# Peptides against a protein of PDB entry 7C96, part 75

Target 1, 73 residues: chain A of PDB entry 7C96
Amino acid sequence: PVIPDDFRCPISLELMKDPVIVSTGQTYERTCIEKWLQAGHGTCPKTQQTLTSTVLTPNYVLRSLIAQWCEAN

## One batch from the design tools (peptide; made by RFdiffusion4, then SolubleMPNN)

Design b2_p25_2_s3 (from b2_p25_2, 13 letters changed)
Fold by OpenDDE base, seed 4:
Structure b2_p25_2_s3 (fold): chain B 73 residues (1-73), chain A 25 residues (1-25)
Amino acid sequence: as target 1 above (73 residues)
Amino acid sequence: PKILEGASEESIKEIEEFRKELLEE
């Protein structure tokens, strides 16, 4: 089945398993954004905005929605 | 892809290059 774009990581383009929100409000797969930050980037991949914080907030709502979608498809 | 809607051309380019690197791991 076709994976909804909102459920795919902007970096990997794959279905997110552990979506996290960065300071800009954008959501990415945890492992992807962690590697991005670890590579020395201090900006949001999608917006190029400077991150005001390196804190990654779990997007529990999206995680739940994805899980529900996976069970139904 | 639609996933990158709103992203600048530069952003898309950087993401694509980074994605390529991730695939090499």
Scores: peptide ipSAE 0.660, ipTM 0.904, DockQ to the pose 0.900
Fold by OpenDDE base, seed 2:
Structure b2_p25_2_s3 (fold): chain B 73 residues (1-73), chain A 25 residues (1-25)
Amino acid sequence: as target 1 above (73 residues)
Amino acid sequence: PKILEGASEESIKEIEEFRKELLEE
């Protein structure tokens, strides 16, 4: 079925498995944003705002919502 | 798409280029 846009990573455009929140509040797939940072970027992919921290916070709420959606589809 | 709603054209181009690189891995 059609995957909700809110469940897709802005980088990979794929269903997120391990969504994490960056300092700007945007959410990305962990592996994608880690590779982005490893590539030398210090900004938020979507907003281009400079990241105040490289800490990645798990988005458990979204992860749960995605899991629920996957169970039903 | 709505996934990148609010993003600038420059930001979208950078993400698309990076996405292409990821797909080549």
Scores: peptide ipSAE 0.660, ipTM 0.904, DockQ to the pose 0.940
Fold by OpenDDE base, seed 5:
Structure b2_p25_2_s3 (fold): chain B 73 residues (1-73), chain A 25 residues (1-25)
Amino acid sequence: as target 1 above (73 residues)
Amino acid sequence: PKILEGASEESIKEIEEFRKELLEE
């Protein structure tokens, strides 16, 4: 089935399993963004905005929506 | 793709390059 774009990580383009929100409000797969930060990047991949914090907040709402979608498809 | 809607051409290129690196891991 066609995966909704909102459920795909901007980095991997794959269905997110552990979506996290960065300081800019954008959401990425945890492993992807952690590797991005570990690589020395201090910006948001999509917006290129400088991150005010490297704290990653779990996107529980999106995680639940994706889980529901997976169950139905 | 729409997933990167709003992103600059530069950011898209950087993401694509990084994505390739991830695939090698």
Scores: peptide ipSAE 0.661, ipTM 0.904, DockQ to the pose 0.903
Fold by OpenDDE base, seed 3:
Formats: sequence, structure tokens, C-alpha cells
Structure b2_p25_2_s3 (fold): chain B 73 residues (1-73), chain A 25 residues (1-25)
Amino acid sequence: as target 1 above (73 residues)
Amino acid sequence: PKILEGASEESIKEIEEFRKELLEE
């Protein structure tokens, strides 16, 4: 099936399993953004904005939407 | 791809390079 772009991580381009929101409001797969930060980056991959926090907030709404899509497809 | 719509050319290049590194793991 064709995966909606909104459900794909900007870094891996794969279907997100554990989407998290960074301080800029952008969403990424947890493992991808953690590796980005661990590599020494302090910016948002997509926007290049400096992150005001390294806290990663689970995007439960998107997680649920993806799960629902997966069940239907 | 549409996923990176709105991102700068520099951002796209950096992400693509990083993605390449992840695939090598």
C-alpha cells in the first residue's frame, strides 16, 4: 500500500513507529532524532532551527493515526 | 520528496547524508 507522507519520518523516510516531537514542533522517528542529537547536532533536521530543549515528546495522536491506518491497510 | 517540502536545500543535503550513514549501520 502507498504510505502517506505525513506518516513517514523526514530522516529515514520510513513509516514511523515511535513518532516524537522536538522543540520546533517537527516530528521524527525517536531512534532517528536521538541518533542525530547523539551525533552532536543541536538543530532541527528539517528547519535548521536551534533546539531550545532536547526533550522529545511522544506524538500519541500521530501514533494512533498510523496504527489505525496500518490496521486498515 | 514531499516529506521535506519547505526545507532548505542545505537541510535536505544534510538529512540525505545522515540517512546514508544510518543505512550503513
Scores: peptide ipSAE 0.662, ipTM 0.905, DockQ to the pose 0.877

Design b2_p25_2_s4 (from b2_p25_2, 11 letters changed)
Fold by OpenDDE base, seed 2:
Structure b2_p25_2_s4 (fold): chain B 73 residues (1-73), chain A 25 residues (1-25)
Amino acid sequence: as target 1 above (73 residues)
Amino acid sequence: SKVLEGASEESIAAIKAFREELLAE
């Protein structure tokens, strides 16, 4: 079935498995955003806002929603 | 797709370029 856009990583465009929130509030797949940061980028991929922190916060709510969706589809 | 809805042209271009890099790994 069609994957909801909100469940897809802005970088990979794939269903997120380990979604994390950056300082701007945007959510990405952990692996993708880590590689983005490692590549020397200090901005939010989607907004290009400068990240005030490199801390990545797990988006547990979204992870749960995705899991529920996967179980139903 | 609305995944990048609201993103600037610059953001979209940067993400696409990076996505290609990831796919090349």
Scores: peptide ipSAE 0.716, ipTM 0.926, DockQ to the pose 0.916
Fold by OpenDDE base, seed 1:
Structure b2_p25_2_s4 (fold): chain B 73 residues (1-73), chain A 25 residues (1-25)
Amino acid sequence: as target 1 above (73 residues)
Amino acid sequence: SKVLEGASEESIAAIKAFREELLAE
């Protein structure tokens, strides 16, 4: 089945398992964005906006949608 | 692919470079 682009991490391009939202509102796979931050980057990968916070908020809605999609496909 | 739709060329280049680094792990 074709994976919806909205379910893919902008960094890994893989189906997200633990999607998290950064301060800019963009969503990434947790492990990917954590490594991005650990590498010393202080910007949002997609927008290059400076992150106002390094807090990562779980995107439970998207996580649920992905789980539902995986169940159906 | 629309995954990076709206991203600047600079952003896309940075992400691609980082993705390659991750794949090398």
Scores: peptide ipSAE 0.717, ipTM 0.926, DockQ to the pose 0.936
Fold by OpenDDE base, seed 5:
Structure b2_p25_2_s4 (fold): chain B 73 residues (1-73), chain A 25 residues (1-25)
Amino acid sequence: as target 1 above (73 residues)
Amino acid sequence: SKVLEGASEESIAAIKAFREELLAE
C-alpha cells in the first residue's frame, strides 16, 4: 500500500515507527534524528533552523495515526 | 513526494547525503 507522506520520515523516507518532534516542530524517526545529532548537526534537517534544544518529544498523535493505518493496511 | 515539500535545496541535499550514509550501514 502507498504510505501517506505525513507518515514518512523526512530523513529515511520510510514509515515512522517512533516519531519524535524536534524543537522546530518537525517530526522524524527517532533513530534517524538521533544519528543526525550524533553526526554533529545542530539544525533541523528539513528547515535548517538551529535547534534550541536536543530534547526529542514523542509524537503520540502521529504514532497513533500510523498504528491505525498499519492495522487497516 | 511531498515529504520534503518546502525544504530548501541545501536541506534536501544534506538529507539525501545523510540518507545514503544511513543506508550504507
Scores: peptide ipSAE 0.715, ipTM 0.925, DockQ to the pose 0.904
Fold by OpenDDE base, seed 4:
Structure b2_p25_2_s4 (fold): chain B 73 residues (1-73), chain A 25 residues (1-25)
Amino acid sequence: as target 1 above (73 residues)
Amino acid sequence: SKVLEGASEESIAAIKAFREELLAE
């Protein structure tokens, strides 16, 4: 089945398993954004805005929605 | 695909380059 765009990581373009929100409000797969940060980037991949914090907040709502979608498809 | 909708050309280019790096791992 076609994966909804909202469920895909902007970096990997794959279905997110552990979506996290960065300081700009954008959501990415945890592993992807962590690697992005580790690579020395201090900006939001999608917006290029400087991250005011490196804290990654789990997007539980999205995670739940994705889980529900996976169960149904 | 609307995944990168709203992103600048610069952002898209940077993400694509990084994605390729990840896929090469």
Scores: peptide ipSAE 0.715, ipTM 0.925, DockQ to the pose 0.923

Design b2_p25_3_s1 (from b2_p25_3, 14 letters changed)
Fold by OpenDDE base, seed 5:
Structure b2_p25_3_s1 (fold): chain B 73 residues (1-73), chain A 25 residues (1-25)
Amino acid sequence: as target 1 above (73 residues)
Amino acid sequence: MEEEKLEEEKKRQEHLEQLRKEILE
């Protein structure tokens, strides 16, 4: 089945398993964004906006929606 | 302009593709 766009990481283009939200409001796969930050970058990969914080907030709502979708497909 | 927005989107996708290579490889 076709994976909804909102369920794909903007970087990996794969179904997100551990989606996290950055300060700009964009959501990424945790592994992807952590590697980006560890490389010394301080911007949002998708928007190129400067991150006001390096805190990664789990997107529990999206995680739940993805889980439900996976069960149905 | 529609053409400008289309080009900006194209460049954004190219940017993300490059990031994918850097992060995942």
Scores: peptide ipSAE 0.264, ipTM 0.724, DockQ to the pose 0.789
Fold by OpenDDE base, seed 2:
Structure b2_p25_3_s1 (fold): chain B 73 residues (1-73), chain A 25 residues (1-25)
Amino acid sequence: as target 1 above (73 residues)
Amino acid sequence: MEEEKLEEEKKRQEHLEQLRKEILE
């Protein structure tokens, strides 16, 4: 089945396993965004907006939706 | 305006493609 675009990391383009939200509201795979931040970047990969914080917040709702989708497909 | 928006979107996608190479490769 076709994977919904919202379930894929904007960077890896793969189904997210540990989705996290950045200050701009965009969601990425944790591993991907952590590598980006560790490289010294302070912007949102997708929007290029400056991050007001480097704190990563787990997107529990999306994680649950993805899990449910995986179980059904 | 429409052409400009289209070009901006193309550039955004190219940017993400480069990031994918940088982070995943």
Scores: peptide ipSAE 0.271, ipTM 0.725, DockQ to the pose 0.767
Fold by OpenDDE base, seed 3:
Structure b2_p25_3_s1 (fold): chain B 73 residues (1-73), chain A 25 residues (1-25)
Amino acid sequence: as target 1 above (73 residues)
Amino acid sequence: MEEEKLEEEKKRQEHLEQLRKEILE
């Protein structure tokens, strides 16, 4: 089945398994955003906004929604 | 204005596509 856009990482375009929120409110797959930050970037990949923090907060709500979708499909 | 918004969206998608290649490949 077709994966909903909101469930896909903006970078990898794959179904997120460990979604995390950056300071701008955008959500990415943890592995992808960590590689981006490790490369020395200080901006949000999607919006190009400057990150006020490099802290990655797990998006538990989205993780739950994705899990529910996976169970139904 | 609609054409301008469409162009901006295309550029954004191209940017993310390039990032995907750099990060995943």
Scores: peptide ipSAE 0.252, ipTM 0.717, DockQ to the pose 0.786
Fold by OpenDDE base, seed 4:
Structure b2_p25_3_s1 (fold): chain B 73 residues (1-73), chain A 25 residues (1-25)
Amino acid sequence: as target 1 above (73 residues)
Amino acid sequence: MEEEKLEEEKKRQEHLEQLRKEILE
């Protein structure tokens, strides 16, 4: 079935396996956002807002929701 | 207004598309 938009990384457009939240509140696949940050960027890919922190917080709630969806589909 | 809104969304998608190519390729 069709993957819910909220479950897909804004960058890769793929189902997120390790969703992480950036300082702006947006969520991305860890590997994607890490590559972005490692390239020297300090902005949120989706919103283009400046990141107040480069800390990536695991989005456990979303991770669980995705897991539930995958199990049901 | 709706047309402008749509255009803004297109610009956003183009931006993300470029990032996708840059990061994933």
Scores: peptide ipSAE 0.274, ipTM 0.729, DockQ to the pose 0.790

Design b2_p25_3_s2 (from b2_p25_3, 14 letters changed)
Fold by OpenDDE base, seed 1:
Structure b2_p25_3_s2 (fold): chain B 73 residues (1-73), chain A 25 residues (1-25)
Amino acid sequence: as target 1 above (73 residues)
Amino acid sequence: SLEEKLKQEEEQQKHLEELRKEILE
């Protein structure tokens, strides 16, 4: 079945396994955003906004929704 | 305008594609 757009990482375009929220409110796959930050960037990949923090917060709600979707499909 | 928004979206998509190449390499 077709993967909902909100369940795909903006960068990898793959179904997120460990979605994390950045300071701008955007959600990415942890691996993707960590590589971006480790490369020395301080902006949000999608919006290009400057990050006020490099803290990555797990998006538990989305993670749960994705898990439920995977179970049903 | 709608046309301007479309162009902006296309530009954003190209940007993300470039990032994808860099991050997923």
Scores: peptide ipSAE 0.285, ipTM 0.737, DockQ to the pose 0.777
Fold by OpenDDE base, seed 2:
Structure b2_p25_3_s2 (fold): chain B 73 residues (1-73), chain A 25 residues (1-25)
Amino acid sequence: as target 1 above (73 residues)
Amino acid sequence: SLEEKLKQEEEQQKHLEELRKEILE
């Protein structure tokens, strides 16, 4: 079935397995955003806003919603 | 304006496409 847009990583466009939130409030797949940050970038890929922190916070709510969706589809 | 918003969305999409190539390749 069609994957909800909110469940796809803005970068990979794939269903997120380990969604994390950056300082701007945007959510990405952990692997994707880590590669971006490791390359020395300090901006949010989607919004291009400057990150106030490079800390990645797990989005547990979204992770749970995605898991529920996967089980039902 | 509507035209400006559309242009901004297109630019954002192109930017993400470029990042996808850099990060996933």
Scores: peptide ipSAE 0.288, ipTM 0.736, DockQ to the pose 0.780
Fold by OpenDDE base, seed 3:
Structure b2_p25_3_s2 (fold): chain B 73 residues (1-73), chain A 25 residues (1-25)
Amino acid sequence: as target 1 above (73 residues)
Amino acid sequence: SLEEKLKQEEEQQKHLEELRKEILE
């Protein structure tokens, strides 16, 4: 079945396995956003807003929703 | 306007596509 858009990383467009939230509230796959930050960028890829912090917070709610969807499909 | 919003979304998608190529290749 078709993967819901909210479950796809804005960068990789793939189903997120380890979704993390940045300071702007946007969620990305951990590996994707880490590569972006390691390259020296300080902005949110999707919104282009300046990040107030480089802390990545695990999106446990979304992770759970994705897991539930995967189990049902 | 709706036309301006559509244009902005298309430009945003192009930007993300470029980032995808840079980060994933």
Scores: peptide ipSAE 0.280, ipTM 0.736, DockQ to the pose 0.781
Fold by OpenDDE base, seed 5:
Structure b2_p25_3_s2 (fold): chain B 73 residues (1-73), chain A 25 residues (1-25)
Amino acid sequence: as target 1 above (73 residues)
Amino acid sequence: SLEEKLKQEEEQQKHLEELRKEILE
């Protein structure tokens, strides 16, 4: 089945399992964004905007939508 | 303009591609 673009991590391009939101509002796979931040970066990978916070907020709505999609496909 | 949008998308795609190689390797 074709994976919706909004369900793919902008970095890994794979279906997100643990989507998290950064301060810019962009969503990434937790593992990917954590590696980026751990490398010493303080910007949003997709937009290159400076992050006002390094807090990663779980995107529960998206996670639920992805789970529902996986169940149906 | 359409041209500017295309250039921005291509630049963003190249950036993310380089980032993917850096993070996933």
Scores: peptide ipSAE 0.292, ipTM 0.741, DockQ to the pose 0.786

Design b2_p25_3_s3 (from b2_p25_3, 11 letters changed)
Fold by OpenDDE base, seed 5:
Structure b2_p25_3_s3 (fold): chain B 73 residues (1-73), chain A 25 residues (1-25)
Amino acid sequence: as target 1 above (73 residues)
Amino acid sequence: SEKEEEEKKKLQEERLKKIREEILE
């Protein structure tokens, strides 16, 4: 079935397995955003805003929604 | 405007594509 856009990582375009929220409020797959940060970047890939923090907060709500969707499809 | 938003979206997609390629390399 078609994967909802909100469930896809803006970078990988794949279904997120470990979605995390950055300081700008955008959500990415953990692996993708970590690689971006490790490469020396300090901006949000989607918005280009400077990240005020490198803390990655798990998006538990989205993770649960994705899990529910996967079980139903 | 709609055109401006489409252009911004296109530019964003191009940027994200480059990032995706960088991350996957």
Scores: peptide ipSAE 0.621, ipTM 0.873, DockQ to the pose 0.857
Fold by OpenDDE base, seed 1:
Structure b2_p25_3_s3 (fold): chain B 73 residues (1-73), chain A 25 residues (1-25)
Amino acid sequence: as target 1 above (73 residues)
Amino acid sequence: SEKEEEEKKKLQEERLKKIREEILE
């Protein structure tokens, strides 16, 4: 089945397993964004906006939606 | 404007591709 675009990490393009929200509101796979930050970057990969915080907030809603989609497909 | 947005999107995709290569390699 075709994976919804909103369920794919903007970086890896793969189905997100642990989606996290950055300060800009964009969501990425935790592993991907952490590597980006660890590399010394301080901007949002997708929007290029400067991150006001490096805090990564779990996107529980999306995680649940993805889980439901996986169960149905 | 539509072409403008398409170009912006293309540029974004190219940028993200570069990032993907950097992060996943």
Scores: peptide ipSAE 0.621, ipTM 0.874, DockQ to the pose 0.877
Fold by OpenDDE base, seed 3:
Structure b2_p25_3_s3 (fold): chain B 73 residues (1-73), chain A 25 residues (1-25)
Amino acid sequence: as target 1 above (73 residues)
Amino acid sequence: SEKEEEEKKKLQEERLKKIREEILE
């Protein structure tokens, strides 16, 4: 089945397993955004906005939605 | 305009592609 766009990481384009929210409100796969930050970048990959914080907050709602989709497909 | 938004989206996709190549390889 086709993976919904909202369930794919903007960077890897793969189904997110550990979605996290950055300060701009965008969600990415944890491993992807961590690598981006470790490379010395301080902006949001999708929006190019400057990150006000490097804290990554788990997106539990999206994680749940993805889990439900995976169970049905 | 709709045309401008489509162009911005294309530019975003190209940027994200470069980032993907940098991060995953």
Scores: peptide ipSAE 0.622, ipTM 0.874, DockQ to the pose 0.881
Fold by OpenDDE base, seed 2:
Structure b2_p25_3_s3 (fold): chain B 73 residues (1-73), chain A 25 residues (1-25)
Amino acid sequence: as target 1 above (73 residues)
Amino acid sequence: SEKEEEEKKKLQEERLKKIREEILE
């Protein structure tokens, strides 16, 4: 089945397993955004906005939605 | 405008593709 766009990481384009929210409100796969930050970048990949914080907040709601979708498909 | 939004989306996709290539290298 077709994976909903909101369930895919903007970077990897794959189904997110550990979605995290950055300061701009965008969500990415943890591994992807961490690599981006470790590479020395300080902006949001999708919006190009400067990140006000490098803190990554787990998106538990989305993680749950994805899990439910996976179970049904 | 609609044309502007389409162009913005195209540029965003190209940018994200470049980032993906960098992250996945």
Scores: peptide ipSAE 0.622, ipTM 0.874, DockQ to the pose 0.870

Design b2_p25_3_s4 (from b2_p25_3, 13 letters changed)
Fold by OpenDDE base, seed 4:
Structure b2_p25_3_s4 (fold): chain B 73 residues (1-73), chain A 25 residues (1-25)
Amino acid sequence: as target 1 above (73 residues)
Amino acid sequence: MEAEKKAEEEARRKHLLELRKEILE
């Protein structure tokens, strides 16, 4: 079955295992966005908007949805 | 107008591909 686009990291294009939300509201795989930030970038990879914060908030809802999808497919 | 939207979408796709290479290298 095809993985829903919303369940894939915008960068890795892989099914997210630890989805986190950045200040712009976009969600990425934690490891991907951390590498991006560690490289010295202060923008949202997908939108190119400047991040008002580097805090990464776990997207628990999405994490749960992905888990449910994986079990059903 | 439609062409502009398509161009922006393509540019975004290219950008993300470049980021993918950088982050995953």
Scores: peptide ipSAE 0.295, ipTM 0.748, DockQ to the pose 0.777
Fold by OpenDDE base, seed 5:
Structure b2_p25_3_s4 (fold): chain B 73 residues (1-73), chain A 25 residues (1-25)
Amino acid sequence: as target 1 above (73 residues)
Amino acid sequence: MEAEKKAEEEARRKHLLELRKEILE
């Protein structure tokens, strides 16, 4: 089935398994954003806004929604 | 305004494609 756009990582375009929220409010796959930050970048990939923090907050709500979708499809 | 919005979307798309290549390699 077709994966909802909101469930795909903006970078990998894959279904997110461990979605995390950055300081700008955007959500990415943990692995992807960690690689980006580890490379020395301090901006949000999608918006290009400067990150006020490098803390990655798990998006539990989205993770749950994705899990529900996966079970139903 | 629509042209401006479209241009922004396209620029963002191209940017993310570049990042994908860089991050996922």
Scores: peptide ipSAE 0.293, ipTM 0.750, DockQ to the pose 0.780
Fold by OpenDDE base, seed 1:
Structure b2_p25_3_s4 (fold): chain B 73 residues (1-73), chain A 25 residues (1-25)
Amino acid sequence: as target 1 above (73 residues)
Amino acid sequence: MEAEKKAEEEARRKHLLELRKEILE
């Protein structure tokens, strides 16, 4: 089955396992965005907008939706 | 308008491809 675009990390293009939200509202795989931030970047990979914060908030809703999708497919 | 938006999307895709190479290494 085709993975919904919203369930894929904008960077890795793979199904997210630990989706996190950045200050711009975009969601990424935790591992991917952490590597990006650790490299010294302060922008949102997808939108290139400056991040107002480097805090990563777990996207529990999306995580749940992905889990449900995986179970059904 | 369509061309402009399409060009922007293409540029974004190229950007993310570059990021993918950097981050997934």
Scores: peptide ipSAE 0.296, ipTM 0.750, DockQ to the pose 0.765
Fold by OpenDDE base, seed 3:
Structure b2_p25_3_s4 (fold): chain B 73 residues (1-73), chain A 25 residues (1-25)
Amino acid sequence: as target 1 above (73 residues)
Amino acid sequence: MEAEKKAEEEARRKHLLELRKEILE
């Protein structure tokens, strides 16, 4: 079946395995957003808004939803 | 208004495609 768009990382376009939330509220794959930040960027890739923090918060709810979808498909 | 929203969406799509190339390399 087709993977829901909300389950794909905005950068890699792949199914997220470790989704994390940035200060703007957008969610990305941890590996992708860490590479972006390590490159010296201080903005949100999708919205281009300035990040108020570089803290990455695990999106446990989305991670659970993705796991449930994978089990059913 | 609809034309402006479409243009913004296309610009965002192009931006993310460029980021994909840089980050995944």
Scores: peptide ipSAE 0.279, ipTM 0.743, DockQ to the pose 0.764

Design b2_p25_4_s1 (from b2_p25_4, 9 letters changed)
Fold by OpenDDE base, seed 3:
Structure b2_p25_4_s1 (fold): chain B 73 residues (1-73), chain A 25 residues (1-25)
Amino acid sequence: as target 1 above (73 residues)
Amino acid sequence: MSVEEILERIKELQEKLAAEEAAAA
């Protein structure tokens, strides 16, 4: 079935396995955003806003929703 | 995905968003 847009990483466009939230509130796949940051960037890929922090917070709610969707599909 | 691929995908994302904003204006 078609993967809901909210479950896809804005960067990879794939179903997120380890979704993390950046300081702007946007969620990305951990691997994608880490590589972006490691490349020397300090902005949010989608909004281009400057990140106030490079801390990545696991999006447990979304992770759970994705898991539930995967179980049903 | 490699770092280079990630950077390219982000570029494409930003271009897509810019195009959508322009179309909505």
Scores: peptide ipSAE 0.487, ipTM 0.830, DockQ to the pose 0.774
Fold by OpenDDE base, seed 5:
Structure b2_p25_4_s1 (fold): chain B 73 residues (1-73), chain A 25 residues (1-25)
Amino acid sequence: as target 1 above (73 residues)
Amino acid sequence: MSVEEILERIKELQEKLAAEEAAAA
């Protein structure tokens, strides 16, 4: 099935399993963004904006939407 | 994926976004 763009991680381009929101509001797969941060980067991969925080907030809404989509498809 | 692969993917993402912006300009 065709995966909605909003459900794909901008980095991995795969369906997100553990979507997290960075300080800029962008959402990424947790593993991807964590590795980016661990590599010493402090910017948002997509927007290149400086992150005001390295805290990653789970995107529960998106996680739920993805789960629903997976169940339906 | 590995850190190296992630870094490459991000590079590609940024290049793609830059290209899209340039094309729209």
Scores: peptide ipSAE 0.502, ipTM 0.835, DockQ to the pose 0.823
Fold by OpenDDE base, seed 4:
Structure b2_p25_4_s1 (fold): chain B 73 residues (1-73), chain A 25 residues (1-25)
Amino acid sequence: as target 1 above (73 residues)
Amino acid sequence: MSVEEILERIKELQEKLAAEEAAAA
């Protein structure tokens, strides 16, 4: 079935397994965003806004929604 | 994905978003 856009990482375009929220409010797959940051970038991949923090917050709500979707599809 | 692949994907993402934004202007 078609994966909802909100469930796919903007970078990998795959269903997120460990979604994390950056300071801009955008959500990405942890592995993807961590590698982006580790590469020396300090901006949000999607919005290009400068991140006020490099702290990554787990998006538990989205994780749960994705899990539910996976169970139903 | 490798770092290189991620960087490329982000580049593509930004290009797509820029194109969409320009088209909507």
Scores: peptide ipSAE 0.509, ipTM 0.837, DockQ to the pose 0.789
Fold by OpenDDE base, seed 2:
Parts: sequence; C-alpha cells; structure tokens
Structure b2_p25_4_s1 (fold): chain B 73 residues (1-73), chain A 25 residues (1-25)
Amino acid sequence: as target 1 above (73 residues)
Amino acid sequence: MSVEEILERIKELQEKLAAEEAAAA
C-alpha cells in the first residue's frame, strides 16, 4: 500500500521511525534533523523559518499512528 | 544517510517547494 505523505520524513522521504517536532511545528525523522542542526543550520528545512529553539519534541501521536498503519498494512 | 546526502535532499526539497509556490502564484 501507498505510504501516507504525513508519515514520510520530508528529508529522507521514508516512513518515519522516530518522528520529532521542531519549533515551527514541522515533523522530521530525528536522525535527519539532528544532522542538519549539527551541520550548523538553525532553520526549518521545509519552511526555511528560523527555529526559535533547537529542542526536538518526540511526536508520540504520529509514532503511534505510523505503528498502527504498519500493523494494518 | 550521510550529512552530505541529507544536505542535498534538503536542497532538493526547498527547490521543489519554491517551484510549487511559484506555479501557484
């Protein structure tokens, strides 16, 4: 089955395993966004907005939805 | 993915979004 767009990381384009939310509200795979930040960038990859914080918040709801989708498909 | 690959993917993402926005204007 086709993977829902909201379940794919905007960077890797793969099904997210550890989705995290940045200050702009966008969600990315943890490893992808961490490497972007570690490379010295302080903006949101998708929106290009300056991040007000570099704190990455786990998207527990999305993680659960993805897990449910994987079980059903 | 390597850091270099991630940077390239982000560049491609931004180019795609810019093109879509321009087409919608």
Scores: peptide ipSAE 0.467, ipTM 0.824, DockQ to the pose 0.796

